# Peptides against a protein of PDB entry 8HF1: the designs that were tried, part 40

Target 1, 320 residues: chain A of PDB entry 8HF1
Amino acid sequence: NVMLYATKPTEVMVSFPHQEQVLTVTRLISAEIEKFYVSLDLMNIGVQPIRRSKSLQCLRDPSKKSFVKQLFNDFLYQMKEYGIYAASIAIISLIVEFDIKRRQAETLSVKLMHRTALTLCEKIRHLLVQKLQDMTYDDDDDNVNTEEVIMNFSTPKVQRFLMSLKVSFADKDPKDICCLVFVERRYTCKCIYGLLLNYIQSTPELRNVLTPQFMVGRNNISPDFESVLERKWQKSAIQQFRDGNANLMICSSVLEEGIDVQACNHVFILDPVKTFNMYVQSKGRARTTEAKFVLFTADKEREKTIQQIYQYRKAHNDIA

## One batch from the design tools (peptide; made by RFdiffusion4, then SolubleMPNN)

Design b1_p11_7_s4 (from b1_p11_7, 6 letters changed)
Fold by OpenDDE base, seed 2:
Structure b1_p11_7_s4 (fold): chain B 320 residues (1-320), chain A 11 residues (1-11)
Amino acid sequence: as target 1 above (320 residues)
Amino acid sequence: MTVDYELLPEV
């Protein structure tokens, strides 16, 4: 009912060229991760006790190895989808996670597994940072966090996203901005947040205009892996966004989880809209006057994206 | 670099 009187957002599509960044460093990193998977499969970590959490039938994947592989697979996805600059930030999240898991390890074999994963992450970080530095002509400026480096080492999708932010928000009053950025994966929220912090800091027109925050969706695999710290961070991030202390929120599927986010004037969908619910829920947040709903599509997927959006619009009109 | 914005027409 309340949705019928909401001003429909202006729906905008931004196309980007499909460029496979075939970097030697990306191939090397992928090969090092594959070698690590072979070594990981050979590691004897012993029988892990199945901790049944009484309340949630989420079978903790008894394989601590599967979780390690998931983190590296998510990293490889981020490197492919967002570029090597985003990957340099994403790898830090893996380093932090594996160091926590190493410290929390109940057995020497599990401690060694997480230590080996951590050592690989440090090697990957070094390879990424070295590649980012190779384009800085000035050996003395260790500052790989320039607008130029961020743009050059980001995928065309991320480049168009950053440009869209600059065009949309340059020299605006930060109070007039309420922006949501939807991403598919929870780890992408942190990665894109770190990228945006560095981009905003390197872009004079945005430094005092955009204040980003991120919200990680609930871990569907185990609420017991949601540290009390992650839940506190999520609550703080939401509150900062409600209070206007943050005006850009990066989120993954958070609206389906019952997090009430305010009405926004900008909604960016950075990843493909895979479901009708994602379309309706994300679009339903662009409720202000002149609200914009921005989609990103590869040129090759443009027609398919348009057809999918028309199907979702039709389905929405048939339910309304 | 320009950002090409395409309005998705209302259907």
Scores: peptide ipSAE 0.338, ipTM 0.879, DockQ to the pose 0.788
Fold by OpenDDE base, seed 5:
Structure b1_p11_7_s4 (fold): chain B 320 residues (1-320), chain A 11 residues (1-11)
Amino acid sequence: as target 1 above (320 residues)
Amino acid sequence: MTVDYELLPEV
């Protein structure tokens, strides 16, 4: 029980300016997704045969339209919260998902729906990559993965996070690092993982220092839809982190119930702490004597965040 | 760009 250990990590807050990325490309992408939603709502996909798969997902959206909208809303969230560079990685995950669903489509109408979604994702990918290339003289896709491009096309939150990693871990011994990064959303784990891989590879001081992994908690809603590949990946990622072959693990809040991970010396909370349980459980992983627990907050939300942390500390002390 | 670290005071 993580609550039984009064771990007193050093709690640090990193503030970032609330900057809306007023980029024309983000507005164009949002408008294209909105137009697609109008078209999606007009699509007659018919009554899909309810295959008696007791999976709650087949019962929740017999049309599968809500799932398509969810993926694009999740993408829009990542683009807003993490920036254009993160969005360029996030869109690839949508492309893969819609291609799988297109191939698995039981009806021509569902196949067409996923094809249309895929076509939009490819358009979005091109718009994003083109915008990243505005800072590069070469049309080579590898040139968009520089530290400069990553930093300039990331939100202030992500910029401060990446800088915090660089300052904390530059030229350190990888064995002395055990880092957790908590994010709110399951799909953000993979997005931030891809961003970190490219950032670490572009940052000489981190290339041989940080080895990231990501873990997506079990989807309790549909364990049957976890690909054998995803389950194998998760098991491998956990094992690599346990064996010290990975020293940075990106996790969603779903870690609450399932990951016996080692005592960490760094815990980064990239997204707002929304629950007492998330606070206690994430903080409870920072167990080394010099452990740091780092929160990221927008300047406008700083006072609210401080007050919320004090309430959580008080509530934790009242239970301990 | 600097990272401003604020220590959250112990309560």
Scores: peptide ipSAE 0.328, ipTM 0.873, DockQ to the pose 0.768
Fold by OpenDDE base, seed 1:
Structure b1_p11_7_s4 (fold): chain B 320 residues (1-320), chain A 11 residues (1-11)
Amino acid sequence: as target 1 above (320 residues)
Amino acid sequence: MTVDYELLPEV
């Protein structure tokens, strides 16, 4: 019972300006996805045979169109919440997924649908990369992964998060760091992981200090859709974090699934805390004497966030 | 860029 024995961590709030990234490229990408949805709705894919495995509740769409829309909606959310640099990493995951689905397609119509989605992802990738290159004088693909490019094409939330990592961990001993980063959605774990790899590589003070990993919650509904690779990755990532070979773990709601993560000295909550359970479970991982629990809030939501945390503290004290 | 850290008061 993680609730009873935690030393109270130092709770810190970091405010950031609520800035919608008003880029022409984001409007173009959104418009291309909306046009694609209209085209997708008109596609005749036929009724796929319902494989009667009880776990396929998520694939109730006989056309698999809902899954395609979900991935693009998740991408649009990622682009809005974390910025176009994060979106350039997120789109690669869509490309990989749609290529796998295209190869596994049982019908020509499903194969064509995934091919059309893949073509759109490649177009989006080119638009994003071109926009990242507009700040680099050199055409070298390696130049888009600089600290400057990452910072300028990230949302204010991500900028404050990265700066908080730099200030907190610059030139520290890697062994003294046990950091968790909580995000709301499973796809964000991998996206923020890719962003952090590039940021750490571009930041000399962090290169030999932070070794990130990520873990994605198991979809309880279908362990069968977790690729053998994803399960191996999760086990390896958790083991590396336990062994101290990784000192920063990006995770979503994985704590609800009973994955035992060690006690940490830093817990970052990158996304808004939506539930009492998320607050208690994430805070309950900051168990060292010097532990910090860091929240990020938009300036416009600051008062609401403070009141919500006070309500959660009160509710926690009434149960304890 | 400065990061403003606010301590959340104990209630």
Scores: peptide ipSAE 0.335, ipTM 0.877, DockQ to the pose 0.776
Fold by OpenDDE base, seed 4:
Structure b1_p11_7_s4 (fold): chain B 320 residues (1-320), chain A 11 residues (1-11)
Amino acid sequence: as target 1 above (320 residues)
Amino acid sequence: MTVDYELLPEV
């Protein structure tokens, strides 16, 4: 019996100041989205036929309006939790989604609804980009993708995360790195991926060290072309991570679906650990001898976070 | 900026 002494990863907590970014631009964007919701509620899109997907008993969201509101609510969450820079990337995903939905619209009323949502996204994108440009004192350098701009327009959580990557991986051999980054929401995977691409490209110590990929959960709800692209992307991203062509993977709850990811030496939990299963599954990926499991917590929530982790450790030891 | 790493004690 080789007792596989599962080397317990070193558990580390990184605290960050609770700073509400009280920016006029974030308030203006929130107010424009709220105004749009009032307009959206007044739109007559007609009774949409409930197309049951042949394979899923789940009623597809019968309200195409609910889906539009969900995407904007997810955007508002990303802007709050990750900052304006992350929001400037997140809004591009909404633009792509609403343009596809506008083209696929079966009725004129639905086409107009998605067109109105798209117009709002373009306005939001412009407001965000203008605010990022306010730091470029030189009128000639439209490059909002500098380390300084990324750091300044990121939340304290994201700032500490990026700094933790720099400290952990600066000038290391890419082959020695196997990193997972866990986030709560599927849309955050794309947003943080785009942020990391720009940050790594702007950071010389990381440019040839970190190659990020992202994995979003299967959207089993839509058998549409998007779900085929997402499935192809997932397979490619996982394969690149297995082959060592990518050494940092951003993922959400997808590890629950039996996707076997290799043993990692770093696991970052960017969002709060809300469930025991998430704690055990994410920690169980940090299996190398010097593996680190890194949590991020607001200073105000530090004690609550510590107590929650102790309860999860106790529960894990009682099952083992 | 510095990153303050706190080791979570073993229970």
Scores: peptide ipSAE 0.346, ipTM 0.881, DockQ to the pose 0.798

Design b1_p11_8_s1 (from b1_p11_8, 4 letters changed)
Fold by OpenDDE base, seed 1:
Structure b1_p11_8_s1 (fold): chain B 320 residues (1-320), chain A 11 residues (1-11)
Amino acid sequence: as target 1 above (320 residues)
Amino acid sequence: LPPIEELELEL
């Protein structure tokens, strides 16, 4: 039962120019990943015994190659949609995952596969960091996390999102802020969280105003693959947000999983609204009288986005 | 239906 709350938040649309990132570094990284896929397809990893749990069927490539490709495809999507600064944070999550999988490898062939993937991730990290440093006169690693570097190496969508946060929250009381940021994919939550930490730290007007957290939806299919750390993190993050110790929560489609998040005064939809259910559920969290529901659209998709929102508003009013 | 408020944030 989708509780159609009669929420009338102010709906705001922020436009951004559609730029394809024409960076030589992104083309090089994409080409290195494609070369790696050819090499990965040639690797003989052997058939691992299918432990028959009915739920895990979709991710059990008997070679574990599909999982490796999924992580790199998710990274490529992140780099395209959010920019090379976001990609420099996203690649660290791949490094951590492949190092864990390398240590847990039951066979030498699986260990070698994860080692090769890890070596590629380190190469990608160096290419990204080097490109971020090209704008810094100083070789200090701390200089890549400036407002200027974050803005210049983010996509127009992310630039407009960060500007919207600055305009909305500069010098406000932290207690008056209850903000949700919705993203489509689980890995984007952690990436945008890392980007926001660095942006807030580099922006004086936000340092003592915004305290971000993130939550990732539980893969309903395997609670056993959520590390005990991820489950502890989710419980802690939700509790901090309920207690007001965090005032900005980045989440994916978690609302479908029955996680009760408090009513918020700001809801940002960073990725396109693909379904009426996602529209109703996300808008249904903007429950205060002054609540804002903020959407981002590329200029080329503006008319289509407007028409889609009017269709969703009509459908919502016909059911309410 | 109320119009969507459109904000153009210029850099």
Scores: peptide ipSAE 0.324, ipTM 0.879, DockQ to the pose 0.837
Fold by OpenDDE base, seed 3:
Structure b1_p11_8_s1 (fold): chain B 320 residues (1-320), chain A 11 residues (1-11)
Amino acid sequence: as target 1 above (320 residues)
Amino acid sequence: LPPIEELELEL
């Protein structure tokens, strides 16, 4: 029960231009993934053993092909929603996952499938890094992690988010900051975390001000699929945020699961608020005096977003 | 209901 204590945070809406910058590289990457799906469908990987979970619900382990397609579909989403720079970080997570799955493969056919996926990820990584380097005119400064490169290869939404952080937190005392950033998807937490680490390190006004961390919700599919490493990471991340060793936390629906996080003075909603529950739970974390609740909207969706927020405000007041 | 504060950030 999120106690509906009626702290009224200031609600701020940041608009961004809806530019689908369809870069040639993004089209090439999408076409390579589509070709790979055709090849993947033709692969004979044999009958997969049914993992019996210890709970009597035989959740069929998702087909190993379906899992591979899910990871690439999630990558394509990150590239579209957050841009090429975010995609260059997201692809590393796929490389790590497919390398683990390749090493854990019980059959040669499954090992080959994960090897082929890994080879595609390395090709995609090379195409992304090459495109990030196209802006560095100086042959000697291979640093693709500058503020300029991050901004130029991010979507307008991510650009406005980074600017909002800079305006909100430049030269502030780190102790006065307790910030949450909500994203829709689990994989976005890690991607935006990596982007923020590089952005904060490249931005002098934020370098000693913001210390980011991320939390990933429990997999709704089974707590048995969460690695011991992921559970240790979650526990460590929460503890660092409670102890003030981190002052910005990126999270998905994690806070719906009753993770006790302290009252925050800033809450950013990077992705569209799709449900009333998400609105109430995220807004309900902005509990300090003068707390801000910041939303991002495309200009084309501004009116629809305003109407939706007023509907959620009304519904929240009818329950309070 | 208080209006939503709108912030336009220029690049």
Scores: peptide ipSAE 0.336, ipTM 0.885, DockQ to the pose 0.854
Fold by OpenDDE base, seed 5:
Structure b1_p11_8_s1 (fold): chain B 320 residues (1-320), chain A 11 residues (1-11)
Amino acid sequence: as target 1 above (320 residues)
Amino acid sequence: LPPIEELELEL
């Protein structure tokens, strides 16, 4: 029980300016998704044959439209919260998911729905890549993965996170690093993982220092839909992190119930701490001497965040 | 971007 150990990591708050992304491309993408939702609502997909798969997902949306909207809403969230560069990675995950669902479609109407979603994702990908290329003289997709492009097309939150990683870990011995990065959403793990791979590869001081992995918690809602590949990946990622073959692990908040990871010296909370349990569980992983627990907050929310952390500290001390 | 040291608040 993580609550039994009064770990006193150094708690650090990194503030970032609240910047609304006033980019024409983000507005265009949002408008294209909204137009797609109107079209999606008009699609008659009929009564899908309820395969007697006891999976709660087949029962929750017989139309599978809500799932399509969820993925695009999740993408819009990532684009807003992490920036255009992160969005260019996030859209690939949607493309893969919609292609799988298109191939698995039991009806022509569902197949068409996923095809239309896929076509929109490809359009969005091109708009994003084209915008990243505005800073590159060469039309080569690899030229968009520079430290400069990543930094300039990331939100202030992600910029501060990447800078904090660089300052903390530049030219360090990889064995001395055990880092957790907590994110709110399951799909953000893959997005931030892809961003970090490219950032680390573009940053000489980090290339041989940080080896990232990601872990997506088990989907308690549909363990049957977790691909054998995803389960194998999770098991491998955990094992690599335990063996020290990976020293940075990106995790969603679902860690509360299942990841026996070693004591870490760095814990980054990239997204807002929404619950006392998330605070205690994440902070409880920073167990080494001189461990750091780093929070990110918008300047406009700094005071509110400080007050919330003090309330969580008080509540934790009253239980300990 | 300002240095991280200027943006870090110890809690």
Scores: peptide ipSAE 0.042, ipTM 0.717, DockQ to the pose 0.120
Fold by OpenDDE base, seed 2:
Structure b1_p11_8_s1 (fold): chain B 320 residues (1-320), chain A 11 residues (1-11)
Amino acid sequence: as target 1 above (320 residues)
Amino acid sequence: LPPIEELELEL
């Protein structure tokens, strides 16, 4: 009912070249992770004590190895989809997670497994940071967080996204900005948040204009595995965005989980729109006058994306 | 890099 009277946002598609970043460092990192998976499969961590937590998921991986592989697979995805710069931030999240898991390990074998994963993450971090530094001619400026380094080590998709932000928000009043950025994966929220913090700090036109925040969707894992800290962070992030203390929110599928975010003037979809629900829910947040709904597509997938959006638009009009 | 405006298609 409320959707029928909402001003329809202007729907914009930004194209980017499909470039496979064939970097030697990316291949080396992938090969090191694959070698680690072979070593991980050979690790005898013993039978984990069945925690009496009613959560069905503690029963699914008695070895906790699948969770370790999931984190590295999510990292590899982020490195591929967002680039080396984003990967340098994403690896820090893995370091933090594996250090927490190492400290929480009930057995020496599990502690050793997480320590080995942590050691690999530190090696990967060093390889990434070294590659970011190789473009800084000045050995003395450890500041790999320049606009130039961020742009050069980001995928064409991320480059176009950052440019779209700069053009859309340069010299605007921060109070007039309410921006949502949708991403598919929860870990991407943190990665893109860290990237945006550094980009905004390096871009004079945006430093006092954009204040980013991120919101991670609820784990489909029982509320017992959501750290009290993650729930507190999510509540604080939402409140900051409602109060206008943050004007850009990065989120993953959070709207399907019943988080009420305000009406926004900009909605960016950084990852492909895979479902009709994602299209309707994300577009349904661009409700202000002159609201923009921005999609990113590879040139190769442009026609397919256009056809899919027209199908979703038709289906939405047939239901409304 | 081309201006973003040249890469934007209104749908």
Scores: peptide ipSAE 0.434, ipTM 0.903, DockQ to the pose 0.120

Design b1_p11_8_s2 (from b1_p11_8, 5 letters changed)
Fold by OpenDDE base, seed 1:
Structure b1_p11_8_s2 (fold): chain B 320 residues (1-320), chain A 11 residues (1-11)
Amino acid sequence: as target 1 above (320 residues)
Amino acid sequence: LEPIKELELDL
């Protein structure tokens, strides 16, 4: 039972220009990943023994190639949707994952596959960092985390999101802030978290105001693949948000599974609302009297987004 | 239905 809380938060829509990133570096990275997929398809890694975990994840490619492709496809999506700066953080998560998988490899062929993926990730990281440094006159790695670099190498959607945070929270009391940020994908939580840490650190008006955390939804299909570290992190992040030690939580749509998150005064939907259930559940977290529910839309999709929200409002009022 | 409030943020 989705408890349809009759919450009437103020709905706000923020428009952003639809700009395709016409950057040579993004085209080069995409072409290197496509070349890698051709090479990956030609790799003979043998059939891995299906460990009979009752999880539907055992239907994944017995070669583990599908998982490698999924991570790079998620990276390509993040680079397109959030920009080069977010991609520079996202690639680190791939490096960590492929290094773990390389160390856990049961066969030399699987170890080699993960090593090749890792080598590509390092090449991509260098291409991204070099492009971020093109705006910095100084060779110091610390100079790539400025407000200016973050804004210039973020998509218009992310730029408008960061500006919305600055306008909403500049010089406010941290105790008066309870903010949720919803994203569609699990890996987006980590890259937007890293981006927000650097943005908050570079923005004086936010440094002592916003304390971000992220929550990755439990992959209920296999609790065995959640590292003990990820489960500890989730419990710690939720507890910090409950205790008020964190006041901004980045979540994937998996809050559907009964994570008891407190009533919030701000809910940001960074990605398009695809379902009525997502609309009701995310809006149902904005429970305070002055709660804001903020949506982002491309100018090209503005009318479609407005009509979809009116349909969801009508459907919600017919059930409530 | 109350119209959606639009916030234009100038860059």
Scores: peptide ipSAE 0.345, ipTM 0.879, DockQ to the pose 0.867
Fold by OpenDDE base, seed 4:
Structure b1_p11_8_s2 (fold): chain B 320 residues (1-320), chain A 11 residues (1-11)
Amino acid sequence: as target 1 above (320 residues)
Amino acid sequence: LEPIKELELDL
């Protein structure tokens, strides 16, 4: 009996300074969304016929207003937690979503609501892109996707994450890399994926080393065209990661849905570990001999984070 | 319990 001592991954904590990005543009965007919420509450969308489709669609807000507010609240969260650069990518996902919902609208009032939301998203996109361009001193280089722009318009957490990737993977063989990046929210997977594509492309040491993919949790929403495309994307992304055609996977709570990903040598937790289950599941994917489990913490929360990790380690050892 | 390894990354 070779007791395969499951080599416990090396736990690493990366601290970052707590900086609230007090930018005028972020305040302006927040104020525009708040004004939009007031206008949205005044919109008469009419009583939508409750189609008794037996599916989980019965929990969709019959007004569809709560879903619109949720998307903008998720955007505001991403702008706060990941920065203006990440927000410029996140807003594109809202534009796509609201354009689809506008086209699928069964009523003129619902169509108008999604059109108004879309118009706000285009205004927000313009404000974000204009702010990213403020660093391009040369009028001729419209390239807001440089390493410098990405770093300067990212939160300290994202800066330390990108630096951790560069230090961990610069000039390595892509075959030796199997990396997971865990995020809390579904929409963050796509946002961080877009950020990483641009960062890797702008970073010579990573350009031929890291090939990212993302996986969002299954949307158990009725088989609409979006859910079919999303399921196809997830299946393709997982297969590419299994085949080694992608070596970095950004995921949310996907591990709870029984999606088996391979044993990884790196696991990054970009967002706070809120539950013991998340700690065990994510750490349990770091199974190689030299596996690293990397956590990020604000300096102000360092002590709380350390105590929480020790509590989780103790609880894990008491079950093992 | 082994202490958590801290990595400071300077900008």
Scores: peptide ipSAE 0.351, ipTM 0.883, DockQ to the pose 0.863
Fold by OpenDDE base, seed 3:
Structure b1_p11_8_s2 (fold): chain B 320 residues (1-320), chain A 11 residues (1-11)
Amino acid sequence: as target 1 above (320 residues)
Amino acid sequence: LEPIKELELDL
């Protein structure tokens, strides 16, 4: 039961210019991933054993090839939606995952497949890092984690999000802040978390103000695929946010899973609101008297976004 | 219906 408490947060829309960052490096990376998919389709990895879940539902373990393609498709999405700087963080998560899968491989063919994927990830990482370094004129200060580099290699959406955080939280008491940031995809939580850590560390007005954490929702495919480490991380992150040791939480669909987080004074929706349920649940976390609910829209989608929010407001008032 | 407040952020 979503208790429809009567405190309506202030809804704020932030527009951003729709610029597709069509950089030569992003085209090169996309072409290298496409070439890799052709090679991956030609690989003979043999018949994979069916993992029986404890629930007697024979969920076919997704083909080991489909999982590899999913991770690279998720990476391409992060690069397009959040920019090259975010992609440089996202690729590290792929490197870690493919290294684990390589070490856990039961067959030489599967080990080789994950090794080839890992080699591609290292090549992509080098291309991204090299592009981030192209703005540092001084040979001695290889620090790609400056506010300037983060801003210049982020999409207009991410730039406006970071500026909105700076304007909202500069020089505030960290105890007065309870912020949620909603994103659509699970991998975006980790990517935006890494970006925010570096941005906060490079921004003096935020360094002692914001302490970020992230929560990844439960894997809808099977609770058995969540590593014991991921469950421990989620429990620790939630506890830190409840105890006030973290004051900004990045979430995906975590609210749909019944994770109880405290009432917040700020809710940011970084990705488009696709469903009425997502609108009601995310807005329903902004429960303080001065709570803000902040949405981001491309200028070209502004009118459509406004109309969609008015439809959701009407539908919400008809249920309340 | 209250209008949505718009925040323009200049870069």
Scores: peptide ipSAE 0.359, ipTM 0.885, DockQ to the pose 0.877
Fold by OpenDDE base, seed 2:
Structure b1_p11_8_s2 (fold): chain B 320 residues (1-320), chain A 11 residues (1-11)
Amino acid sequence: as target 1 above (320 residues)
Amino acid sequence: LEPIKELELDL
């Protein structure tokens, strides 16, 4: 019961400028996805057999199209919230997912639908990578994974997050670090993980200091759809974090679902705290002496965020 | 209620 121990972590708020990164490439990508949605709606994929598994009242959305749209909508969200560098990583997850689904397709029409989605993802990947390369003056070093490229093509929120990690963990003993990073969406865990791997590798002060891992939230869709591979990977990731082989864990609301993680000295909330439960559960992981609970806010939302945190603190004290 | 510590990070 996380609520009973009044953990008194130091609450820290990091402000960031509200800059809408209005890139021509982001507008082009959004327009290509919208054109694809029009094409997707016109595709005849036939009647999909309703596999009623007896145990799962989850009506599989019979439209395999809705799931395709969900993945692209999640990609568009990640591109907007985290920037085009994060989007270049996020698109790889879509490529992998659509290739799996293309191979698993029971019908030629469904196979073609996933192939068309995959072709769009490859086009988007090329547009993103080309834009990342436009800032590398050296034509010879195809390595878009520099600290500079990551920072320049990340949103102000992600920039401040990365800087907060650098300031917090530069040249520290890896054993003294137990860090959680909370994100709202399950796909953001993978995206931010890939971004952090590249950032840590490009940042000398964090090399061999931070070893990231991620946890993907359970699919709200049936444990039958969690690939045995995803469950094995999640179990391995948690074990690595428990054993100290990983010292930074990126997670969604999975910790509310009964994943027991150790007491941490740092908790970062990368996305807005939307609920009192999220506030209490995430803050309740910052349990060590001098633990930090770090929040990010846009300057325009600063006052609203402060007031919301004071309301949550009051509500927490009234129940403690 | 203790004030939230604010940290400004300049690029």
Scores: peptide ipSAE 0.355, ipTM 0.884, DockQ to the pose 0.858

